# Peptides against a protein of PDB entry 5OOQ, part 3

Target 1, 227 residues: chain A of PDB entry 5OOQ
Amino acid sequence: YREDVRQVVTHPANALSFLQPGRLVEISVNGKDNYGWGAVVDFAKRINKRNPSAVYTDHESYIVNVVVNTMYIDSPVNLLKPFNPTLPEGIRPAEEGEKSICAVIPITLDSIKSIGNLRLYMPKDIRASGQKETVGKSLREVNRRFPDGIPVLDPVKNMKIEDEDFLKLMKKIDVLNTKLSSNPLTNSMRLEELYGKYSRKHDLHEDMKQLKRKISESQAVIQLDDL

## One batch from the design tools (peptide; aimed at target 1 S17 L120)

Design b1_p8_7_s1 (made by RFdiffusion4, then SolubleMPNN; from b1_p8_7, 6 letters changed)
Fold by OpenDDE base, seed 5:
Structure b1_p8_7_s1 (fold): chain B 227 residues (1-227), chain A 8 residues (1-8)
Amino acid sequence: as target 1 above (227 residues)
Amino acid sequence: MSYEWDYS
């Protein structure tokens, strides 16, 4: 159920407006590498220069650059490519007992576990010498102040997700949490279906917006030619 | 403080 909520929350239509510089996000790459809470630097639409026709899922269609302070010290951070979410081999968080360093890593929206209600004050140039470490110190301070975890944005109250399918999803989750469901698998399937419908609606909406823009641009060109 | 609350 948490995953279903996460899918909606991290959808571009909902998440991008909350990925301002300094926004704290909890990061899990490939469902295995947990970097903990990091700070957003920026984000951009994913563009494959080698394959411009590449189609990405909604959650993989954007790259978010984040500062983490949990990178394994011996990880090949120099091999990191900006805006390339395919991380080199060896890029991983430090394990217990290992030393960590600060690094900027490119991640997809799918690697965001949660979005916090806190923003760090970010340096103007994060790539300048010592700036990542400054953010790292801030992250440590935040973690110290919130030992029980950084507060997460409320999807409805804070993020203002008003999609009917999502609200239904949330209600179902609440009911399931309150009432011991006799068939958790069936309920999970229903939640997945709701998410699917939500995603499709948003995809269509974006497609329509793009189409309208193209039409408007075409009309503008026609008007210019008639002048 | 190095951080602020931001719900927007």
Scores: peptide ipSAE 0.399, ipTM 0.925, DockQ to the pose 0.657
OpenDDE base, seeds 1, 2, 3, 4: peptide ipSAE 0.376, 0.377, 0.365, 0.392; ipTM 0.921, 0.919, 0.920, 0.921

Design b1_p8_7_s2 (made by RFdiffusion4, then SolubleMPNN; from b1_p8_7, 5 letters changed)
Fold by OpenDDE base, seed 3:
Structure b1_p8_7_s2 (fold): chain B 227 residues (1-227), chain A 8 residues (1-8)
Amino acid sequence: as target 1 above (227 residues)
Amino acid sequence: MSYYVDYK
């Protein structure tokens, strides 16, 4: 369910208006490289100059430039190409005990885990010497002030996602979370199973329909277990 | 402050 919510939240129709300069976003590249919270510089529609007829999925159709302060110090950052979300080999976040540096990386919407309710004051020219480090200091300050994590924008109250299917999904998740709070293990396993069956190959509308069915099935099973 | 809350 969390992935389903993420798919809706990070869809261009919903996310782009909240990707202003300085917006904090939680970044995970390729589902394995967690850079933590970074700051949005800008975004642009993805254009393939070599293949102008290239069609990208909605979540891969935009490139977002973000400042991170968790880049491994020995990463080949000089090989980073602006507006190329295919990162060179060796570009990765620092592990525990490793030194990190600030870097600007191009990512797709699919690499956004969450959108925070905070924005940084961004320098006018982030590419100028020392500017990335200034943003890095701001990121460290934020992380220090929010040790339990930066507050995430509410998809309904803040982002104003009013799609009926999405609202139904959110209500179901809320019900499940309430039930999970009473029986965490059973609900967690079912949620993981539901998430595992979610295929990214389906369009958002089809995915939402499938999710609704799965939620309904899950609720039915929970009701049966309570009997 | 280096940051601010923005719900929009």
Scores: peptide ipSAE 0.645, ipTM 0.955, DockQ to the pose 0.780
OpenDDE base, seeds 1, 2, 4, 5: peptide ipSAE 0.643, 0.643, 0.644, 0.644; ipTM 0.955, 0.956, 0.955, 0.955

Design b1_p8_7_s3 (made by RFdiffusion4, then SolubleMPNN; from b1_p8_7, 5 letters changed)
Fold by OpenDDE base, seed 5:
Structure b1_p8_7_s3 (fold): chain B 227 residues (1-227), chain A 8 residues (1-8)
Amino acid sequence: as target 1 above (227 residues)
Amino acid sequence: MSYSEDYE
């Protein structure tokens, strides 16, 4: 059920409006490489230059650039290609006892485990010397302040996901947490219906996205000036 | 503060 919620939350129709610069997101690449909490730099629709007609799933149709502070120090970060979510071999988080560095990595929406209720004040040019490290320090500070974990956005209260089937899913999860059984197959069918609804809203969402992104970027700049 | 909380 957690995965079901994640699929809905990370769908473009829901997630993109909350991927402002500085937004904290929990990152897991390929279900194995856990980078922990990173900060969103920006995002763009995925374009395959070699195959412009390529069709991606909804969760793979956007590339999100994120700053992480958990990159293994000896990772070949210079081989990272902008807007290419297929990471080179050796790109991985640091393991216990290994040193880590800050890096900007391109990920898909499918690599977002959760969206946090926090936004960092982001520098205008994250690729400038020392800027990634500044964000890294901020990430460490946040983790220090939230030892029990960074608060996650509430899908209903904060993200305003008001779809009836989703609400039913959330209720079922609550019931399950109280040791009441639910039908996973029923939930799966409802998820398919939800995805259908969200896909229909994609065009409208893209228009709103451009506006929201501009607003978010403007707000981030203002916040930096106030610091 | 290096961060903001968007929702209470």
Scores: peptide ipSAE 0.338, ipTM 0.909, DockQ to the pose 0.422
OpenDDE base, seeds 1, 2, 3, 4: peptide ipSAE 0.023, 0.368, 0.022, 0.022; ipTM 0.659, 0.909, 0.671, 0.674; seeds 2, 4 fail the geometry check

Design b1_p8_7_s4 (made by RFdiffusion4, then SolubleMPNN; from b1_p8_7, 5 letters changed)
Fold by OpenDDE base, seed 3:
Formats: structure tokens, C-alpha cells, sequence
Structure b1_p8_7_s4 (fold): chain B 227 residues (1-227), chain A 8 residues (1-8)
């Protein structure tokens, strides 16, 4: 159920408007590499230069650059490729007792575990010497100030996700949390169905937006040719 | 909400 909520929250239609520079996000790459809370630098639509026809899922269609302060010190950070969320071998968070450094890593929306209700002030040039470390210090300070955890955005109150299917999903989750005695399999199937319907609706909405943009772009080109 | 706004 938490995963289903995460899928909705991290969908581009919902997440992108909250991925401003400095936004705190909790990062888990490939379901195994937990970097903890990082700060958003920027995001861009994922473009495959080698395969322009590549179609990505919604959750993999954007690349988010994030500053983390938990990168293992001996990680081959020099091998990181901008706008490539496929991280080189050896790129990992520091384990307990290991030294960490600050790094900017490209991730997908699917690597976002949660979106925080806090935004750091970000340097204008994060690539400048010492700027990543400054953000790293800020991250440490935030963690110090919130020993019980960084507050997470409320999907309804903060993110204003008011889609009927999502609200139904949330209600079902609440009911399931209260009624653990009901058949878990039936409840999971219904949740999946609701999420599926929601996801499809958002996919269609995004497709419509893309089509509208393409139409607008085409019209703009036509106007330029007529001039 | 910004970090600065949260702590004001």
C-alpha cells in the first residue's frame, strides 16, 4: 500500500511541481542503495541520444539531479554521466563506519522514496568548488533539527492530489489498515485496480498535454514559415 | 514550504 501511494506521489503529473531546486527528497536507487535525504538541483526530461525512439515509463521519463551527502568516499564519482540515471558500478552510499562525500547524482522519479516538505537554499552554481559540501552541511543541519525525521509532503493537503481514484485509494488503504482481518488478497487486488485506473488516467492526461504541446509547436513553426 | 519559511 505504501508503494502504491509512492507510485502516485512520484508520478510526473504530481511530483514535478514539487521538485524545485533545494527540495528535499529521500532517495533509494534500485531498491537497495539508500542515500537518505538529498536536495534537488534540477530535473529534465529523459532523452536518449542513441535511441531517440526509446519510450520510458512515466517514472523513468525524467532525470532528477540531486545532491547527496552519503556517497561512499571511494566511489568512482568521476564516471558519473550527466543525465544518465544508470549509475556506474561502485557508485553507492557509504555503509556504517565508512566515510562519505557529497555528490550530485542523476536519478529517476522511481528512485524517490518520499518528497519532503522542506526546501534548502541552493547555490547558483552547484558545480563550483565547495558548493556541494555547503549543501551537504545544510542537509546535516536539517537532519539534526528533525531528529524524528524530515516532514513529508501530504499528498492531499500539500500536493493537492484530489483525483477521485487516488482519494479512493487512500480511503481503501485506511480501511485496510483498520481492517487487517479482511482477506489480504482481495484487498490488494482492489488496490492494484484503483492504482491502475489512476495511472492510466494520468498517462492519458500527459499524452494529451504532449500532443497539445506538439500542436502548439507545429503551429508556431507554420507561423514562422508564413513570415 | 521553504526551510526559511518553516523556521520563521
Amino acid sequence: as target 1 above (227 residues)
Amino acid sequence: MSYEEYYK
Scores: peptide ipSAE 0.023, ipTM 0.634, DockQ to the pose 0.182
OpenDDE base, seeds 1, 2, 4, 5: peptide ipSAE 0.021, 0.016, 0.022, 0.020; ipTM 0.659, 0.604, 0.644, 0.628; seed 1 fails the geometry check

Design b1_p8_8 (made by RFdiffusion4)
Pose (drawn by RFdiffusion4):
Structure b1_p8_8 (pose): chain A 225 residues (1-48, 51-227), chain P 8 residues (1-8)
Amino acid sequence: YREDVRQVVTHPANALSFLQPGRLVEISVNGKDNYGWGAVVDFAKRINNPSAVYTDHESYIVNVVVNTMYIDSPVNLLKPFNPTLPEGIRPAEEGEKSICAVIPITLDSIKSIGNLRLYMPKDIRASGQKETVGKSLREVNRRFPDGIPVLDPVKNMKIEDEDFLKLMKKIDVLNTKLSSNPLTNSMRLEELYGKYSRKHDLHEDMKQLKRKISESQAVIQLDDL
Amino acid sequence: DFYIEDYK
């Protein structure tokens, strides 16, 4: 349900109104590369040029400044409006140095939208400007070690559509349902949940493999035939 | 100051 709410928030109709310059966002492109918290510089509509149609979330491209780019990542390959990050551009690993950079992303690559925004120079492409902004991101990350506060979708972003409101109530219902479980006030909860979640991943992982073996035991494309 | 709390 939270992932469902995220899509409603990041949809251009609601998200673009709050994508002013300097806006803080948590970037997780394609659910794989997590660049941490960054600052939005600008955004523009995606024009595929072959005039191809795009999904609503991919219909727009946002340039954001990050401070967790891997230092030896080849940033010279980036095209201004191509959000497909070339192979080798990745967030710095836990033991590797980082460098400030600007990357393009689609809206689907935004994990959360912050209520804070930085002061940014007019030309982020100017010399040393992307570096200076990266310093500010490092300070915000210090003052907020647990995380940056998110914008409230209803109170702040004034999202009042009825279908969305029912979705928010569905979450509150499941939370109070979770808070009424006997294990909520337990010490072994992290231990038992992890022990169970590992067994569950295997079950779902084994089920994936279990089906593959059976379909391949028989002839391959007999169904296609 | 280098940042603000802003909602729109």

Design b1_p8_8_s1 (made by RFdiffusion4, then SolubleMPNN; from b1_p8_8, 5 letters changed)
Fold by OpenDDE base, seed 3:
Structure b1_p8_8_s1 (fold): chain B 227 residues (1-227), chain A 8 residues (1-8)
Amino acid sequence: as target 1 above (227 residues)
Amino acid sequence: SFYEVSYG
């Protein structure tokens, strides 16, 4: 269900209006490279000049440029291409004990784990010397101020997502969270099982119209499992 | 520097 929420939140119809310059986003590339919280520079519609007829999924149809301060120092950042979300080999976050640097990387909406309710004051020219490092310092300060985690944008209260199926999903999640608080181990295992089953059954990388249908189907599955 | 965005 967490992935279902993420799919709705990161859909262009919902996410783009909250990806202003300086917006904090939590970044995971290819489901393995966790860069932590970065700051949005800008975004643009993904265009393939070599193949103008190329069709991308909704979650891959935009490129978001973000500043991260967790890039591994020996990553080949010189090979990064603007507006190309296919990152060169060796581009990765620093591991424990490794040194990191600031970098601007192009990502898709699918690489956003969460959208924060905080914004940085961004420099006018992020490519100018020292500007990325300034943003990097700001990111460190934010992490210092929020040791328990950066506040995440509320999909309903803040993003004003009012889709009925989504609201039902959120209510179910709330119920599950309540159950987890009382029986963390058993309910955690059950929740993971449900998420696994749903993820295998449904392709969440579809248009909003199809996503709504899939959310409805997920609700039906939950009802069956709760009996 | 940073700020929290208020919605609603």
Scores: peptide ipSAE 0.271, ipTM 0.875, DockQ to the pose 0.413
OpenDDE base, seeds 1, 2, 4, 5: peptide ipSAE 0.220, 0.196, 0.122, 0.180; ipTM 0.855, 0.874, 0.818, 0.871; seeds 4, 5 fail the geometry check

Design b1_p8_8_s2 (made by RFdiffusion4, then SolubleMPNN; from b1_p8_8, 4 letters changed)
Fold by OpenDDE base, seed 2:
Structure b1_p8_8_s2 (fold): chain B 227 residues (1-227), chain A 8 residues (1-8)
Amino acid sequence: as target 1 above (227 residues)
Amino acid sequence: MFYEESYG
């Protein structure tokens, strides 16, 4: 059920509005590489220039660039490509006893384990010398302040996920912590329905963004002509 | 520096 909640929370229709610069997110790449809490730099819709017809799942359709302070020091970070979530071989978090460095890594929404209820003040240019390290220091400070864990966004109270089926899921989780009586098959069906609804919402959101972008571009052109 | 967002 935690995974079910994660799937809903990290769906573009829900997650993107909370992935502002500086947003803390807990990162797990491919279910094995745990980078811990990182800070969002930016995100963009995933575009495959080589295969424009590529269809991605909802959770793979966006790339989020995040600063992590747990990158293994000998990782080939120079091979990292912005907005390419296929990480080079050797890119991994530092293990216990290994030295770590700060790095910006591109991840998919599916690599977000949780979204924190905290935001860092981010440098304007994260790629400038020393800026990643500044964020790294901030991350360490946050972890120091929250020894019991960084507060996670409440899907209902904070994220305003008001879907009835999701609310039912949340209630079931609360109940199941006491009673394991829910049918997994029923939950899977409900999730599919939820994703259908979220997908539709996302489509509308994207349409609106595209429209706003077109308007902004048009206005920018007008301003240039008036100079 | 960090801040906690309040969603009222």
Scores: peptide ipSAE 0.196, ipTM 0.857, DockQ to the pose 0.303
OpenDDE base, seeds 1, 3, 4, 5: peptide ipSAE 0.185, 0.189, 0.192, 0.205; ipTM 0.858, 0.853, 0.859, 0.877; seed 5 fails the geometry check

Design b1_p8_8_s3 (made by RFdiffusion4, then SolubleMPNN; from b1_p8_8, 4 letters changed)
Fold by OpenDDE base, seed 2:
Structure b1_p8_8_s3 (fold): chain B 227 residues (1-227), chain A 8 residues (1-8)
Amino acid sequence: as target 1 above (227 residues)
Amino acid sequence: SFYEESYG
């Protein structure tokens, strides 16, 4: 369901009005290269100068330029082509232990994992010397302030997506989340009742606690798979 | 602040 939500949220009809300069977006390119949260510079309709008749999918029909601070330092950033979302080989996020740099990369809407509720105040000229790094510092500071993650825009309340099918989807997700949140309590009560029947309270209590955790984890996994 | 909440 998360992918379904993402598809709707990142559709041009919904996303573009929220891709103002400075908008924080979570970036995943080709489903594998996770750059984390970046800041939107601008966007434009994708135009193929070589093939003006080229037709792109909705999610590939716009190019979004974003500042990321997680680019691998030795990536060939000099080969990046403005407004060309087909990234050169070697363009990738830094892995753990690797050094990263700030870069502006062109991505498609399909590479947006989520849209945050925050906007940075962007430099006038992001291409000027030191400006990307300034944004990079801002990104680091934001991440520091939001250790649990940058808040994501609510598709319904904030983005005003009112499609009936989408609303049904969101409702379903909400119901599932509610069930997930309520199940641990129910299980806890059952476990408490169960261990109370036995004399070895300490050992059984610990066992039940572990079992509760396992059950909760299992349920969470199931629910996550369903979403 | 260098950022703001933006819902529009």
Scores: peptide ipSAE 0.613, ipTM 0.959, DockQ to the pose 0.858
OpenDDE base, seeds 1, 3, 4, 5: peptide ipSAE 0.611, 0.610, 0.609, 0.612; ipTM 0.959, 0.959, 0.959, 0.959

Design b1_p8_8_s4 (made by RFdiffusion4, then SolubleMPNN; from b1_p8_8, 5 letters changed)
Fold by OpenDDE base, seed 3:
Structure b1_p8_8_s4 (fold): chain B 227 residues (1-227), chain A 8 residues (1-8)
Amino acid sequence: as target 1 above (227 residues)
Amino acid sequence: SFYEVVYG
């Protein structure tokens, strides 16, 4: 059920509005590489220039750039490609006893474990010399101040996820913490329905964004012709 | 402060 909650929380329709620059997110890549809490730089819709017809799942349809301070020092960070969430071999977090460095890595929404209620004040140019390290120091200081962990956004109270099926899921989790009442098939079907609703909402938002862009472009052209 | 609490 925790994974079900994570799937809903990290869906684009729910997560993107909270991924402001500096937002702290807990990062796990490929379910094995735990980078801990990192800071969001930005995000963009995933575009495959080589295959424009490529269709990604909702959770893989956006690339989120994050600063982490737990990158293994000998990781081949020079091989990192912008907007490519497929990380090169050897890119991994430092293990216990190993030295770490700060790095900006591109991840998918599926690599987000949780979204925190904190955001850092980010440098204007994160790629400038020393800026990643500044963010890294801030991350260390936050971790020091929150030894019990960074507080996670409440999906209902903070993220305002008010879908009836999701609320039922949350209630079930609360009940299951006390009682086991699981119908896996029914839960799966309901989750798919929820994802369908979120996907449709996202599509509408994207359509609106495209429409607004077209309108703005048309207005800009008209203004240029009037000049 | 170098960080802020943000619920939105």
Scores: peptide ipSAE 0.636, ipTM 0.960, DockQ to the pose 0.677
OpenDDE base, seeds 1, 2, 4, 5: peptide ipSAE 0.536, 0.603, 0.632, 0.629; ipTM 0.947, 0.956, 0.959, 0.959

## One batch from the design tools (peptide; aimed at target 1 S17 Q20 Y121)

Design b1_p9_1 (made by RFdiffusion4)
Pose (drawn by RFdiffusion4):
Structure b1_p9_1 (pose): chain A 225 residues (1-48, 51-227), chain P 9 residues (1-9)
Amino acid sequence: YREDVRQVVTHPANALSFLQPGRLVEISVNGKDNYGWGAVVDFAKRINNPSAVYTDHESYIVNVVVNTMYIDSPVNLLKPFNPTLPEGIRPAEEGEKSICAVIPITLDSIKSIGNLRLYMPKDIRASGQKETVGKSLREVNRRFPDGIPVLDPVKNMKIEDEDFLKLMKKIDVLNTKLSSNPLTNSMRLEELYGKYSRKHDLHEDMKQLKRKISESQAVIQLDDL
Amino acid sequence: SYIEDTSPL
């Protein structure tokens, strides 16, 4: 349900109105590379040029400044409007130095939209400007160690469509349902939940393998035939 | 160096 709300928030109709320069966003591109919190510089429509049609979330590209780029990552390969990050450009590992950089992303790569925004120079491309902004991101990350506050989708972003409102109520219902469970006020909750979640991942992982073995025991493309 | 802002475009 929360992932469903995220798509509603990041859709161009609602998200673009709040994508001013300097807007803080949490970037998780393709659900794999987590660059932490960054600052939006600008955005523009994606034009595929072969005029190919794009999905609503991929219809726009946003350039964001990050402060967690791996230091030896080859940033010279980036094209301004190509959000496919070349192989080798990755967030810095837990033990590796970081460098400030600008990357292009589609809207689907935004995890959350912040209520804070930075003061940014006119030319981010100018000498030392991307570096200076990276310093500001480091400070915001210190004042807010637990995280950056997120924009309220209803109160701040004024999203009032009825279908979305039912979705928000569906979450509140499940939360109060969760808060009424006997385990909510338990000390072993983190232990037991982790112990169970590991057993559940295996069950789902084993189920994936279990089906592969059976289909391959028989002839391969007999069904296609 | 920054502000809190909720205004749309």

Design b1_p9_1_s1 (made by RFdiffusion4, then SolubleMPNN; from b1_p9_1, 3 letters changed)
Fold by OpenDDE base, seed 2:
Order: sequence, then structure tokens, then C-alpha cells
Structure b1_p9_1_s1 (fold): chain B 227 residues (1-227), chain A 9 residues (1-9)
Amino acid sequence: as target 1 above (227 residues)
Amino acid sequence: MYVEDYSPL
């Protein structure tokens, strides 16, 4: 059920509006590489230049650039490609006793475990020398202040996920913490319905964004012709 | 420095 909640929360229709610069997110890549809490730099729709016809799942359709302070020091960070979530071999978090560095890594939404209620003040240019380390210091400070973990955004109260099936799922989770009474099949069907609804919302949202961009581009062209 | 932010974009 936690995974089901995560799938809904990290769906583009819900997550993207809360991935502002500096937003803290808990990161796990490929279910094994736990980077802990990182700070969002930016995000973009995933574009495959080599295969423009590539279809990604909703959770793989966006790339989120995040600053982490837990990158293993000997990781080949120079091989990191912006907006390529396929991380090079050797890119991993530092283990206990290993030294870590700050790095910007591109991740998919599927690599987000949780979205925190905190946002860091981000430098204007994170790629400038020393800026990643500044964010890293801020991350360390936050982790020191929240030893039990950064507070997670409430999907209902904060993220305003008001889908009835999701609310039912959340209630069931609350009840299951007391009684294991939920039918897995019913929950899976409801989750599928939720995904269908969120997918539709996402499509509409993207269409609106594309339309706004086209309008802005058209206005920019008109202004250039008036010069 | 950080802030609590519950607002969407």
C-alpha cells in the first residue's frame, strides 16, 4: 500500500507542481541506491533525441535534476549527462564510512520516495563552482534539524489529491494499520482507475502548457517584427 | 536556509 500511495503521489499530475526549485525529495534510484533527501534543481519532460517515438511510462516521462550530498566521492560524476536518467556505472551513494560529495543527478519520478514539506533557497546557478556544496551544507543542516526525517507532504491536505478512490485507499491504509482486512484485487482495480484519471489530468495539463508556450512564442515573434 | 512550502506552482 505504501508503494501504491507512492505511485499516486509521484505521478506527474500530482508531483510536478510540487517539484519547485529547492523542494526536498527523498531519492532512491532503481530501488537500491538510496541517496536520502535531495533538493530539486529543475525538471523537464523526457525527450529521447535518438528515438523520438519512445513511449515512457508516466513515472519515467519526466527527468528531475536533484542535488544530493550523499554521492560516493569516487563516483564518475563527470560522466553524468544532464537530463539522462540512465546513470553511468559506478554512480552510487556513499556507504557507511565512505566519503561523499555533492552532485546533481538526473532522476525519474519513479526514483522519488517522498516529497517533503521543505524547500531550500537555491542558488541561481547550481552549476557554478561551490554552489552544489552550498546546497549540500543546507541539506546537512536540515537533516540535523530533522533526525527522524523531513516531514512529508500530506497527499490529501497538502497536495490536494481529492480523488475518492485515493481517499479510500488512504483510509484503508489507516485501517490496515489496525486490521489487515483489505482485498488486494479491489485495491489494484482502484489504483488502475486512479492512474487512468491522473493520466487524463496530466495530458490536459501538458496540453495547456504546450498551448501557453506556443502563445508565448508567437508573442515573442511579434515583438521581434516590431523592432 | 529553508522554508516550509505547501503550495503548488
Scores: peptide ipSAE 0.604, ipTM 0.958, DockQ to the pose 0.705
OpenDDE base, seeds 1, 3, 4, 5: peptide ipSAE 0.601, 0.604, 0.597, 0.603; ipTM 0.958, 0.958, 0.957, 0.958

Design b1_p9_1_s2 (made by RFdiffusion4, then SolubleMPNN; from b1_p9_1, 3 letters changed)
Fold by OpenDDE base, seed 3:
Structure b1_p9_1_s2 (fold): chain B 227 residues (1-227), chain A 9 residues (1-9)
Amino acid sequence: as target 1 above (227 residues)
Amino acid sequence: MYEEDFSPL
């Protein structure tokens, strides 16, 4: 369910209006490289100059430039190309015990795990000497103040996502969370597995409909197991 | 420095 919420939240129709300069976003590249919370610099529509007929998915159709303070120090950051989300080999976050540096990386919307309710004051020229490090200091301060994580924008209250299927999804998640809080043994694993399979191929609207059906089926199964 | 911002562009 979290992945389905993420897909709706990170869809261009919803996300782009909340990707102002300085917006904090949680970044995971290719599902493996977790950079933590970074700050948005800017975004642009993805254009392939070599293949203008290239069709991208909605979540891959925009490039977001973000400042991270978790880049591994020996990463080949000089090979980073602005507005190219295909990161060079060796670009990765620092592991525990490794030193990190500040870097600007281009990511797709699909690499956004969450959108925070906080916005940093950004320098006018982030590419100027020392400016990335200034943002990096601000990121460290925010992380220090929010040890349990930066508050996430509420998709309904803050982002004003009013899609009926999405609202139904959110209500179901709330009910499930309430039940999970009352019954810790409920199959969190099964829900994650069901959601991972459907993410890539279908129109977001069809995916939401299928998700709604599966949630209804899962609720029916849970009710059957409680009987 | 940072602020809470709930507003869209």
Scores: peptide ipSAE 0.544, ipTM 0.952, DockQ to the pose 0.864
OpenDDE base, seeds 1, 2, 4, 5: peptide ipSAE 0.019, 0.503, 0.544, 0.030; ipTM 0.600, 0.947, 0.952, 0.672

Design b1_p9_1_s3 (made by RFdiffusion4, then SolubleMPNN; from b1_p9_1, 5 letters changed)
Fold by OpenDDE base, seed 3:
Structure b1_p9_1_s3 (fold): chain B 227 residues (1-227), chain A 9 residues (1-9)
Amino acid sequence: as target 1 above (227 residues)
Amino acid sequence: MYEESYEPL
């Protein structure tokens, strides 16, 4: 159930408007590498220069650059490729007792566990010497101020997700949390069906937005040729 | 400076 909510929250149609510079996000790469809370630098649509026809899932279609302060000190951070979310081997968070450093890593939306209701002030040039470490200090101070955890954005109240299928999903989760004594498998299938309906509607909306952009770009090109 | 942008969008 938490995963179904996460899938909706991290969908581009919902998440991107909240991924402003300095937005706190909780990061888990490949379901195993937990970096904890990081700060968004920026995001871009994923473009495969080698295969321009590559189609990504919605959750893999954007690259989010994030500052983390939990990178293992001996990680080969020099091998990080801009806009490549496939991290080199050895790029991992520090374990307990290991030293960590600040790094900027490219992640997908699927690597976001939660979106925080907090935003840091971000330096203009995060790549400048000492700027990542400044953000790293800010992340430590935030964690110190919120010992019970960083507040997460409410999907309905804060993110304004008012989609009927999502609201039905949330209601079902609430009912299931109260009814967890009865057949969990039947309930998961119904959640998946609702999420599948939600995703298809948003896919269509994104396709329509892309089509509108292409039309607008084509009209802008026509206007440039008429000048 | 933490701008708590508590701005309810």
Scores: peptide ipSAE 0.026, ipTM 0.626, DockQ to the pose 0.246
OpenDDE base, seeds 1, 2, 4, 5: peptide ipSAE 0.021, 0.022, 0.022, 0.025; ipTM 0.620, 0.638, 0.635, 0.662; seed 1 fails the geometry check

Design b1_p9_1_s4 (made by RFdiffusion4, then SolubleMPNN; from b1_p9_1, 4 letters changed)
Fold by OpenDDE base, seed 5:
Structure b1_p9_1_s4 (fold): chain B 227 residues (1-227), chain A 9 residues (1-9)
Amino acid sequence: as target 1 above (227 residues)
Amino acid sequence: MYEESTEPL
């Protein structure tokens, strides 16, 4: 159920509007590499220059650049490629007793475990010398202030996820957290339906953005022709 | 420094 909620929350149609610079997100890469809470730098639609026809799942269709302060110190961070979520071998979080450094890593939406209700004040240029470390200090301060974990955005109250099936899922989770009785298969089927709905919503939103751009461009051209 | 932010873009 937590995974079902995560899938809905991290869907582009819901998540992207909350991935502002400085947004805190909890990061788990490949379900194994837990970086903890990091700060969003930016995001972009995933483009494969080598294979422009590459089809990605909705959760893999965007790359989010995040600052983490838990990167293993001896990880080959110099091999990190901006907007390439395929991390080089050896890129991992520091284990217990290991030293960590700050790094910017490109992740997919699928690597977001949760979205926090907090945003850091981000430097204008995170790639400038010392800026990642500044964010790292801020992350440490936040973690110090929230020892029980950073508050997560409420998917209904904050994110305004009003899909009826999602609301039913949330209610079921609340009931199950109270009663332990819901069938995982029913939730998975509903999740697939939700994904289909969110995918369509996202497509419409992107189409609307593209249409607005085209309209704006057309208006700009008309204004130029009237000059 | 940080702030609470619950609004979308």
Scores: peptide ipSAE 0.553, ipTM 0.954, DockQ to the pose 0.695
OpenDDE base, seeds 1, 2, 3, 4: peptide ipSAE 0.548, 0.544, 0.547, 0.543; ipTM 0.953, 0.953, 0.953, 0.952

